Peptides against a protein of PDB entry 3PUK. Designs and how they scored, part 174

Target 1, 227 residues: chain A of PDB entry 3PUK
Amino acid sequence: ERGLKSVVWRKIKTAVFDDCRKEGEWKIMLLDEFTTKLLSSCCKMTDLLEEGITVIENIYKNREPVRQMKALYFISPTPKSVDCFLRDFGSKSEKKYKAAYIYFTDFCPDSLFNKIKASCSKSIRRCKEINISFIPQESQVYTLDVPDAFYYCYSPDPSNASRKEVVMEAMAEQIVTVCATLDENPGVRYKSKPLDNASKLAQLVEKKLEDYYKIDEKGLIKGKTQS

## One batch from the design tools (peptide; made by RFdiffusion4, then SolubleMPNN)

Design b2_p22_3_s4 (from b2_p22_3, 10 letters changed)
Fold by OpenDDE base, seed 5:
Structure b2_p22_3_s4 (fold): chain B 227 residues (1-227), chain A 22 residues (1-22)
Amino acid sequence: as target 1 above (227 residues)
Amino acid sequence: GKELENQYKKLQEFNKEIKEEE
């Protein structure tokens, strides 16, 4: 029962399933690549059934409409996932589902948020960011989902500087979500390297941690702990 | 910090609007 996987599941259960649960109501759940991996790492299909999910569908694939059922979108805040959502609800006459509950795994950029709001706000019953952008591998081990992170962080090519910053930002955000999920505000430690990547990342994490806890769901700023 | 706060506020306002429309 103890471990990161359990913590992640508890977070999802509380933030997503409990948030939109209605007695006797079944929903279709739409997942993207990341959330598919995430749920696979911390739960079973039977667990999802207990939470009122009847079917899981891939948001990227063409799907037949089920207009009598509400859809639960548990997706990453990416242009690709958002575009797929918009295809499902962008047309009033051709909505694939009765309504949508949207739960983003991380902060949704304003551009994407505004795009959703402008096109299909009336179809949405809930839109929330739950801040969980990591994959638990073991009881206390997790992996970050940042494409090409190693390449850009350690690239000697100055032309990759802008991309390096984006990657580090994404990594920092995911680390913060782990801390938030574990209900911990850690003292950030790092080993210095010639490229100072670890230091830069640590600084970003510290900054984001402070920002997060200022506006967190509990409204409490926790003291730093050794971790 | 201000950017995150703004996003949070926007999201809260959006959810408020959703509830009002229901």
Scores: peptide ipSAE 0.023, ipTM 0.525, DockQ to the pose 0.740
Fold by OpenDDE base, seed 4:
Structure b2_p22_3_s4 (fold): chain B 227 residues (1-227), chain A 22 residues (1-22)
Amino acid sequence: as target 1 above (227 residues)
Amino acid sequence: GKELENQYKKLQEFNKEIKEEE
């Protein structure tokens, strides 16, 4: 049983595919590195076909225009991915696709969002943040996409302390996205390690969870649950 | 999880073939 994979897929199906679904319409889906891994972990190509995706394309690669089809961008809110999107629609001379639906895996900074709005607003039919920034592995196991997380977290070099904090912050944020996806406010548990990194991470997660649920869309504060 | 990645590659090759035939 892969419960978490199913949950993630259901979330994507609801938040992305159902959100932009149109009867009889096929879309091209653009993926970046993270979302490629994400979808690979929780669905098959046949699943995507059932959701109206005719082809998947790598957003980082040069692609031929398909002007008669709408594009579904399921991407990370990074400058790189956003820039690739802008290349597709930023030129008034020629757009690669008919229109765009954009779904970010996480919070999109205002700077990037404003850049998109300024350049491509007329081409965008939908833009939404869905908060899925993790890769499901097991039924209740996931991996985080934080570069060099292991190295900095376990580095004995004091010079890496600041970087470690940044990494911890990023990890905590992604864990919160998991909780948001699962719609749970877990009681955070951890195993202590010599460097006390687990404790620090747990504290950050707890803090971020509190913040998230205090200001969630429904204004609902959920109690801590067993995790 | 390399399934979709592999399928992506296959699809790209397929699309390339279609394009070349057109």
Scores: peptide ipSAE 0.005, ipTM 0.362, DockQ to the pose 0.020
Fold by OpenDDE base, seed 2:
Structure b2_p22_3_s4 (fold): chain B 227 residues (1-227), chain A 22 residues (1-22)
Amino acid sequence: as target 1 above (227 residues)
Amino acid sequence: GKELENQYKKLQEFNKEIKEEE
């Protein structure tokens, strides 16, 4: 299957599950809001079992300790998700799991990363960032996960200007992750609107695409392609 | 089979809860 869902699953399998897989080892997987939706869109529970996941838990909920098992955190790099992780491992006496593998769906800000390192470094076996911050809907259709994006981007209230910028940045990042996942460097097309949000977003995407391909893991530089 | 079903339901419930919070 050549659909976006299959591509996304393959990316997750390679970047997350294959990376932390140990033969015969089962893990508890912790998911947040985004990654729950993401996995639901591109895999089945049977797929997760095949990857060594025995239990899926909501990171936001209070959970009973399972100290003999390692935990796989597949989460977004948000303060909320990170805080929940820190609660699981922040206290030496109250560690919920044996160890943690952390996979962020996107770039984790240094502030959050440093906070994790300072408090939980001894418990972490892996901490990686993967570029997958979108929800596949159809073969070439995806949904961005940016809270209140519509409100802030289209609000005429000047007080939302700062938040609008943050939202647009997040959207641009997610679009780039789609392109990266599909191994594409497209020329950006948009329809102009009165608030010129599309133009601004397009510029952000183009810049981020350029940066990504210049400094990617493979050191590959790709020219723009048509999508 | 039963365990798989339970885990799947849990995931679905989680998704529902998230949607309700939105």
Scores: peptide ipSAE 0.010, ipTM 0.356, DockQ to the pose 0.018
Fold by OpenDDE base, seed 3:
Formats: sequence, structure tokens, C-alpha cells
Structure b2_p22_3_s4 (fold): chain B 227 residues (1-227), chain A 22 residues (1-22)
Amino acid sequence: as target 1 above (227 residues)
Amino acid sequence: GKELENQYKKLQEFNKEIKEEE
């Protein structure tokens, strides 16, 4: 009934847990605000235990060292989350865990990636970018992680026009991420609104979908389907 | 939604239980 949640969980299991799985090994998992919500939406406590996670910790909080265990960081590629990671591994005296596996929920900017490489590359066993930047709600319903999206999209202030475009672009990108996760190339449907935001978003999504499937990893071109 | 809230609470309780066992 809630197919999107299952798809998201399968993606996380394959891309994150299976990728760093070692038989008999338990890990501590570090989460930020977004990934906490994400996992809460698509898995249970028992699921995480089955994947070899013994403790879940908030990356933003001070934590006691557990030096004999490896840490799995499933976090957003933000300065805040990266800075917290660097506090855990940035110096020899401050190393809290045996080693780190890092999985970003989206593309990590080069500035942040370079900062990590320069500071603690020897402690990192894996660093991978995955593409999950939404929260599944229902079978075909999701919530986008775009800060202040509502405010800027519906702002009557002309000074926010530039920011509105940035927000719309981010929303479109996340919708494409959903489509990629579901392996679908849907036809975009929307209700017309006075501000024409829905039409603009639909156009952005359609363009990005065309680009994505034209040059996808498998080199396949999928036909547009109704969704 | 309500389900998300419940799952979040369960995760918090889970962490509490683990910490108490340590």
C-alpha cells in the first residue's frame, strides 16, 4: 500500500547498509535532522538492528568516544553536518571511533569534500554520494527537503524572485530524484494556480527528466509514462 | 504525519534502551 516507503528503504539498504556490511561487525550510526526523519519514515527499529546498527546517535550532539567501533555516517552534505563529522575525526586526540563510513544523501559540494579530504582522509573507509533527498509519506506521496520553499514560492515581494527560482530548481531536482528512485519517467500533472508556480515547476521537472533519462547510467532512454 | 511521529518516538525509545543496557 505504501510502495514509495518500501522503495526508499530498499534503496538505503542497498546503497548504504549493504555497501559497508561486514559479517559479525556492528556499527554506530550517526544521523542528522534530515536522515533521522528519512529513516523514521521508511523503517523500524528491528530493521536497523538487522543491518548491524547497535546505536543511533545524533551527529549534532556531544558524544562519548567508542574507539573500538566503526561509525556509519548517513548525513546531508551540509556545512553543519560536515563540521560535526570533522570534530569526530579531525585530530588524533579527538577521534571518537575506529573508522568512518560516510554516505551523503545528495551531491556533496567540492568545498566540503575537499575539507574532509584535507583533514581526516586516513580515517575514512568509504565516502559515497547517494541520491535520496525526500521523505516518503504515502505510496505515491513525498515531502521535499527544500528550506523555506513555501515562503519564497508564495511571496508577493519582487525582491524574492531570484530566490524563488532557486527554490523551484531545487524542488524540481528532488522530484527527479524521486523518479530516479522509482525508475519512472512520469508525465507531470498539476493544478493551475494564479501565480503559475505549478506550471513553472512542471516545466523544470520535464526538462530535468529528459536530461536524466537521455544520459542515464545505463544509457537507456525510457518513454514518458503517466503517473 | 502521525505515523512518522510514532516512528520517531520509537527510535528515541530504542536508543534509550540501548544506552541503559550499556
Scores: peptide ipSAE 0.006, ipTM 0.322, DockQ to the pose 0.021; fails the geometry check

Design b2_p22_4_s1 (from b2_p22_4, 10 letters changed)
Fold by OpenDDE base, seed 5:
Structure b2_p22_4_s1 (fold): chain B 227 residues (1-227), chain A 22 residues (1-22)
Amino acid sequence: as target 1 above (227 residues)
Amino acid sequence: SKLEEQHKKLEEFNKEIEEEEK
């Protein structure tokens, strides 16, 4: 099946499950709000079982320790999700799980990364960013997860200028992750509007695409594709 | 780039983890 959902699943399978796979080993998978939606959109529980996941748990909820099992954290790089992770492993005496594999859906800020290193490094077996920060809806449709994007992008209030920039940056990053997931380097097209938001976003996307493909695992800069 | 720097940091971290497990 050639849909976006299948591509996303393939990416997750390769980047996450294959990366931490051990024969005969079952893991508990911890999800946050975003990754719950993400996995729900592109796989079934049976698929997760095939990948060695015995149970999925919500990272935000209080959970009983399963100290004999390793945990797979597939989470967004947010303070909330990271804090929950830290609670699971922050105390040597009260570790929830045997060890942790951490896979972030996007760029993890240095502040959060440093916090993890400082407190839980000994419990971590893997830490990776997989760069999937979108939800596939249809075969060719995806939804960006950028809170209040519309409000800040179209706000006439100059006081929101800084927030607007952050939102546009986040959107650009997510678009790039979609392109990367699809193994596509699209030519960015936009319609100019009076506020030039689309132009700015397009420029950010182009810049980030260039940066991504320069350091792509394949070492190949793909030419612009018509999309 | 920020992305390159991040990749480097993660690679270094994972290397450290692997070394601690040996």
Scores: peptide ipSAE 0.385, ipTM 0.874, DockQ to the pose 0.625
Fold by OpenDDE base, seed 2:
Structure b2_p22_4_s1 (fold): chain B 227 residues (1-227), chain A 22 residues (1-22)
Amino acid sequence: as target 1 above (227 residues)
Amino acid sequence: SKLEEQHKKLEEFNKEIEEEEK
């Protein structure tokens, strides 16, 4: 009976808002394209106000400094979003906000993480990954946010092979985030021939699920369930 | 795994942050 939207909201509330909550403190929240869609799908502005968010800003847009307030960055681990964050705090003399809490929607590559650590570590109060990289539509329906996924996965052009692999990995990661959000460890089932996209994706999902549940937020190991 | 390594790195980083704030 629990709609996926409510589950996603609950996850965000506990993993993000409760994690950085300070009594009486208001924050500015910075969103990118994906997290804007994500939040719009599962909450209202009034919900965010209740969580201590005074205003929402687009990370890609030019923004006026509010140096007395801390910022909550809820963003995807992409070069574009990370670069915007770095611009906000990269200059010691021109920090846009007092400090930053960073919550990534998915796995942050080492290259990006190291760049953040090297440039802005003194401005960061928290940095976590929360594993929510999908948009809930209906009770059990979701949309993956992988640009050009269809094109690369089904393109006959061999020049897209490398990009296809990246896309497949991203899709697998997002599927795992859905399972994690729903607290499910499904046994992956598929009917495909060897080297089929479905087979490859299934294998990636299975591997990532195993990795996730070995070291989840609660340190719990869960066995595979039927789904 | 890469994920385990990442979690460890993040935990260490957050620990460092907490220590600096004290």
Scores: peptide ipSAE 0.399, ipTM 0.879, DockQ to the pose 0.674
Fold by OpenDDE base, seed 3:
Structure b2_p22_4_s1 (fold): chain B 227 residues (1-227), chain A 22 residues (1-22)
Amino acid sequence: as target 1 above (227 residues)
Amino acid sequence: SKLEEQHKKLEEFNKEIEEEEK
């Protein structure tokens, strides 16, 4: 089966749950806004129970300590989510959980990583990036999570050019994560628009795909596939 | 590359974690 939801779930199961699974051990799972939507799109609570998750908590909310249990953080590498994590483990006397397994949905910047390492490395049992920055909607449909993408991409104001580029980079990165998840190296086709957004985005995607597969496949680039 | 460097960094970090738990 090649449905996007099933592929995403399988990726999460392999990259996250299998990675930190211990026999007879239950974990609390902490989610942020993005990962809540992500998991909701591709699994059920019963699936999570089978993977050893006893309860799901929102990382942004105040939570009671469960000091005897380890926590699985499946979160985006954002300052907000990282800050919430640091609040849980930053103080030696105020640790919320026994230990933490951290799985980021995307590349974690050095600034955030170093902050985590400096503050609570002793509480961490695993830190991994799984590179899933999209939401599957249907078997072959997904949405990107880039704030204000519409505004900046379609803004006629030249002063927004720099922000537009940043947004396009983020979109391109997310598209690459979809391709990586599906194990595809798609050919990029586009139609020119007045603002040339499609062309620019296509170029960014192609560049990032090339970089990814060169690294992942030791210099071998897969043939173009349909997406 | 940036990705290679990131992978190396995380691998080293996880190795350190594992060693500390032994």
Scores: peptide ipSAE 0.380, ipTM 0.873, DockQ to the pose 0.488
Fold by OpenDDE base, seed 1:
Structure b2_p22_4_s1 (fold): chain B 227 residues (1-227), chain A 22 residues (1-22)
Amino acid sequence: as target 1 above (227 residues)
Amino acid sequence: SKLEEQHKKLEEFNKEIEEEEK
């Protein structure tokens, strides 16, 4: 009876906290809008304290320097979050923290990654993608974070076709991150609708799942599991 | 694949970081 929340927490614990854990070291954790919601959905402040986090700060807000402490950035790979990170370490004389561990919730585009490498590489101790782009609600329920999904998916205007594809791609990607987190390769089921959006989304999910498990970190191809 | 390439890039970057810390 382990809920999705516990699975997500375990994933974050192993992929983020255990990855950067040092004995006797406390870190400041920087969160953005998405990761704030994510952590709030699956853990308590006491849990974070146990993982060596002394305080949580919002990456978007102005913060006082704590130069003696290392920072754990758990953020989405967006221009906004990355820009905030770069401001913290962009000047040698005005670094906010001693060093940075960066964990992205999803694929970081090359443009953003290259920008980070070019400006802040000496301040970084770890950079990893953990591929969690959903919010767990209940044991088997999660919420996708795709802006304007309703508008574009149900718009009859053909001018929105390109945007619709982008939205569906984002939704498919987030569904795949759930599967990756749960370590499952589910058989995809959907209700057919006149607009065929469900069918298209299902196809995208299936394709992405196939790609993911073909290149699984463990090199293991898992069979489809009916969920 | 794009994902494989990304993983490789990150691994290489982390390796570089580790080498700089020595």
Scores: peptide ipSAE 0.378, ipTM 0.872, DockQ to the pose 0.570

Design b2_p22_4_s2 (from b2_p22_4, 10 letters changed)
Fold by OpenDDE base, seed 3:
Structure b2_p22_4_s2 (fold): chain B 227 residues (1-227), chain A 22 residues (1-22)
Amino acid sequence: as target 1 above (227 residues)
Amino acid sequence: MELEKQYKKLKEFNEEIKKEEE
């Protein structure tokens, strides 16, 4: 019943914790709203301790400096989370931690990335995107993190058409991250609905999957599988 | 192509970070 949760945890362990692990070193981990939910869904505090995390802090809250320790930021690439990071390291005299390892849950926009590079480059030891933008619920069920997705997708108001497209694009992207995490290129199946939302979403997913597997991290092209 | 660009960007940045630490 927890197959997807296990897969997600293994992905995080490999992509984040193993990536920055140093023998005998402990880190403070900073989380935002999404990553708090994500980790809560697939691991326990004891698991994090085993990975060298001493304490977990909320990136949005005021925190006391711990200047002798390095910080692991596992956050969403949003202006809010990035701004909080910048507050921690933006001033040389007011650095909260010794250094930063940054792991984004999705692609970081160029605007935010450039802002980080311009202000905090010397404090950063690692910056990586891990492409996990969903919450695992059970073995084959996940929750997408797209604000107001239901509202716009099912809105009868034509004025919301443009926003609906943006939402569907975001949903499609997150579905692709699920597929990437599971290392699958599934054939998309859906039930037809009066508004054709499912069909449109399916087409977006198929297109994005094709693009993703053409540019696989390992340079491997995988064929479509039946799912 | 966008994904490739993103990976390249991050790879280059991390390489720069490593050079600065040396």
Scores: peptide ipSAE 0.272, ipTM 0.812, DockQ to the pose 0.559
Fold by OpenDDE base, seed 5:
Structure b2_p22_4_s2 (fold): chain B 227 residues (1-227), chain A 22 residues (1-22)
Amino acid sequence: as target 1 above (227 residues)
Amino acid sequence: MELEKQYKKLKEFNEEIKKEEE
């Protein structure tokens, strides 16, 4: 059994690098905070060089234009990351790179997608969602990137109810991406706590898994596995 | 249904991009 890190790397290699690879072409890769952590967890710089990446840049930082090179954006579908992308290509006179390949780590909201399409469509050569919204720590261990998850999930304050739901939704989505990456359809197991957050999360995960496998490109409905 | 719509949207967008490059 291949460790989670190797599985994640293989998916990124296939879904991102192989997807936009051109013989003899080098690209600049733009990363945000999440994807920096993600790649750092599952690959080395030498691996990226082999995939045709010459330089890695932080999307949040001011960068010098390299107009002769195409850019590979591997970013989360957040307003912050999208806004940074738009700054790179939003002005016809101030394009930082020759063209852009965009790979989102998760589903991009329609609002953000429409904003990108309206402003930068001519600069984009590819736009894809790869659905990897977790960080592999060990062979079978991963972490979810949900800010303040602990605070909202365990807060007894009713004013945080709406935020708690958002957090649970985000967690559920990320768990589904793990399952999708591992090509597993697990039976969800949980231990109920007084607030029953685990049960709610489990229900969300199950629902999302069902939705995902219904639209799976392979058309294979996998049976429930024990995980 | 929402996921299907999103995938369709991206597919259509990428097809449009491909046509413009050609």
Scores: peptide ipSAE 0.310, ipTM 0.825, DockQ to the pose 0.589; fails the geometry check
Fold by OpenDDE base, seed 1:
Structure b2_p22_4_s2 (fold): chain B 227 residues (1-227), chain A 22 residues (1-22)
Amino acid sequence: as target 1 above (227 residues)
Amino acid sequence: MELEKQYKKLKEFNEEIKKEEE
């Protein structure tokens, strides 16, 4: 595939699997709801086997300890996912796995990060953010995971203004992760509508793109690309 | 600014982890 799915897979392969790969070592991979959908959209189980993953487990479910194996946590930086991780390593006697490699799909808030550091830092071998917060659908199509986006964006109730801002911010962030994954700094285009939602979203995306490419992972400033 | 801080935080943490394993 030459589309977005292949790009996303390559990004995950490089940023996650290659980063923690050890010769002859198999890992258990822990996924949450979002990363389950993400991987399902861009790879097969055979692909994961090739990357040294023996089994996939749901982080939300109760799991039996496999203390001889290291675990690869590919999860979103949410309180729910982090809490599940902490339960796996919260006590020395109750450690489910030998050690943990943690890869977040987005920026981990300081509150969650500090909680992890305080509770189970000795069990962690790697912690990284890979900045993929979207689901690839087709070659140039992706879906956003923003709950109630339609409701808040089109609500005539002024009491929802603050929630609308949160939704717009979340959408903008996910669009930026697409750009980051594709390694592009596109010009933002939109069609005017009766509401200013499209314009506002465009402005947020532009601002976030500017911030991202000013200080990207490589420390490079990239010019705007055609889109 | 936020991105820089985040990268620094993770970098420092990973360095600490590496030192503990050595």
Scores: peptide ipSAE 0.334, ipTM 0.834, DockQ to the pose 0.598
Fold by OpenDDE base, seed 4:
Structure b2_p22_4_s2 (fold): chain B 227 residues (1-227), chain A 22 residues (1-22)
Amino acid sequence: as target 1 above (227 residues)
Amino acid sequence: MELEKQYKKLKEFNEEIKKEEE
């Protein structure tokens, strides 16, 4: 049995740490709220030290410059996290770090991405999306980070229909990231509920899985599995 | 299709970064 925590850590190690590793180089790692929880769930500080991380900093907090060191940003593609990054590197003369490696936990919206490119491109050495938008709990258990998901999904108020769709989209995306992390293309199973939420979510997940496994980062097509 | 666009976007950006470092 594969432990989800182990799988997630292996994914992060491969996609993030191995990707930016330089022999003998130490980096400062910047985390946001989500990635703090994520790393806390699947690794120890000693693990991070082994990967060349000297210190972890909260991206939301004011930090003293360490201009001689490169920074590894492992953050969610949110306006808040991106804005914090931009503050770190927005000024050419007052960069907090030597350079930045940015690893987003999910797809970065074009608006945010373009903003980064326009203002901080010269400070960036790597920008990658690793598609981990969940917190591993147990071997087969994970937590989705979708605010008010329960409220909107189960709201009988028709006025919430639009928001419900947005929430379901976000949930579906996060479920797909789990599958991608586990290297699984599952056949989606669900139990129908009176509000048909499970069916709708299943359809979204299935569609996204199909899209994901048509062409992955290596251009490979993966077959469906049963999970 | 959307995924392909995202990959292309990042690939191009990282290529640009690499060129700037050379």
Scores: peptide ipSAE 0.334, ipTM 0.835, DockQ to the pose 0.565

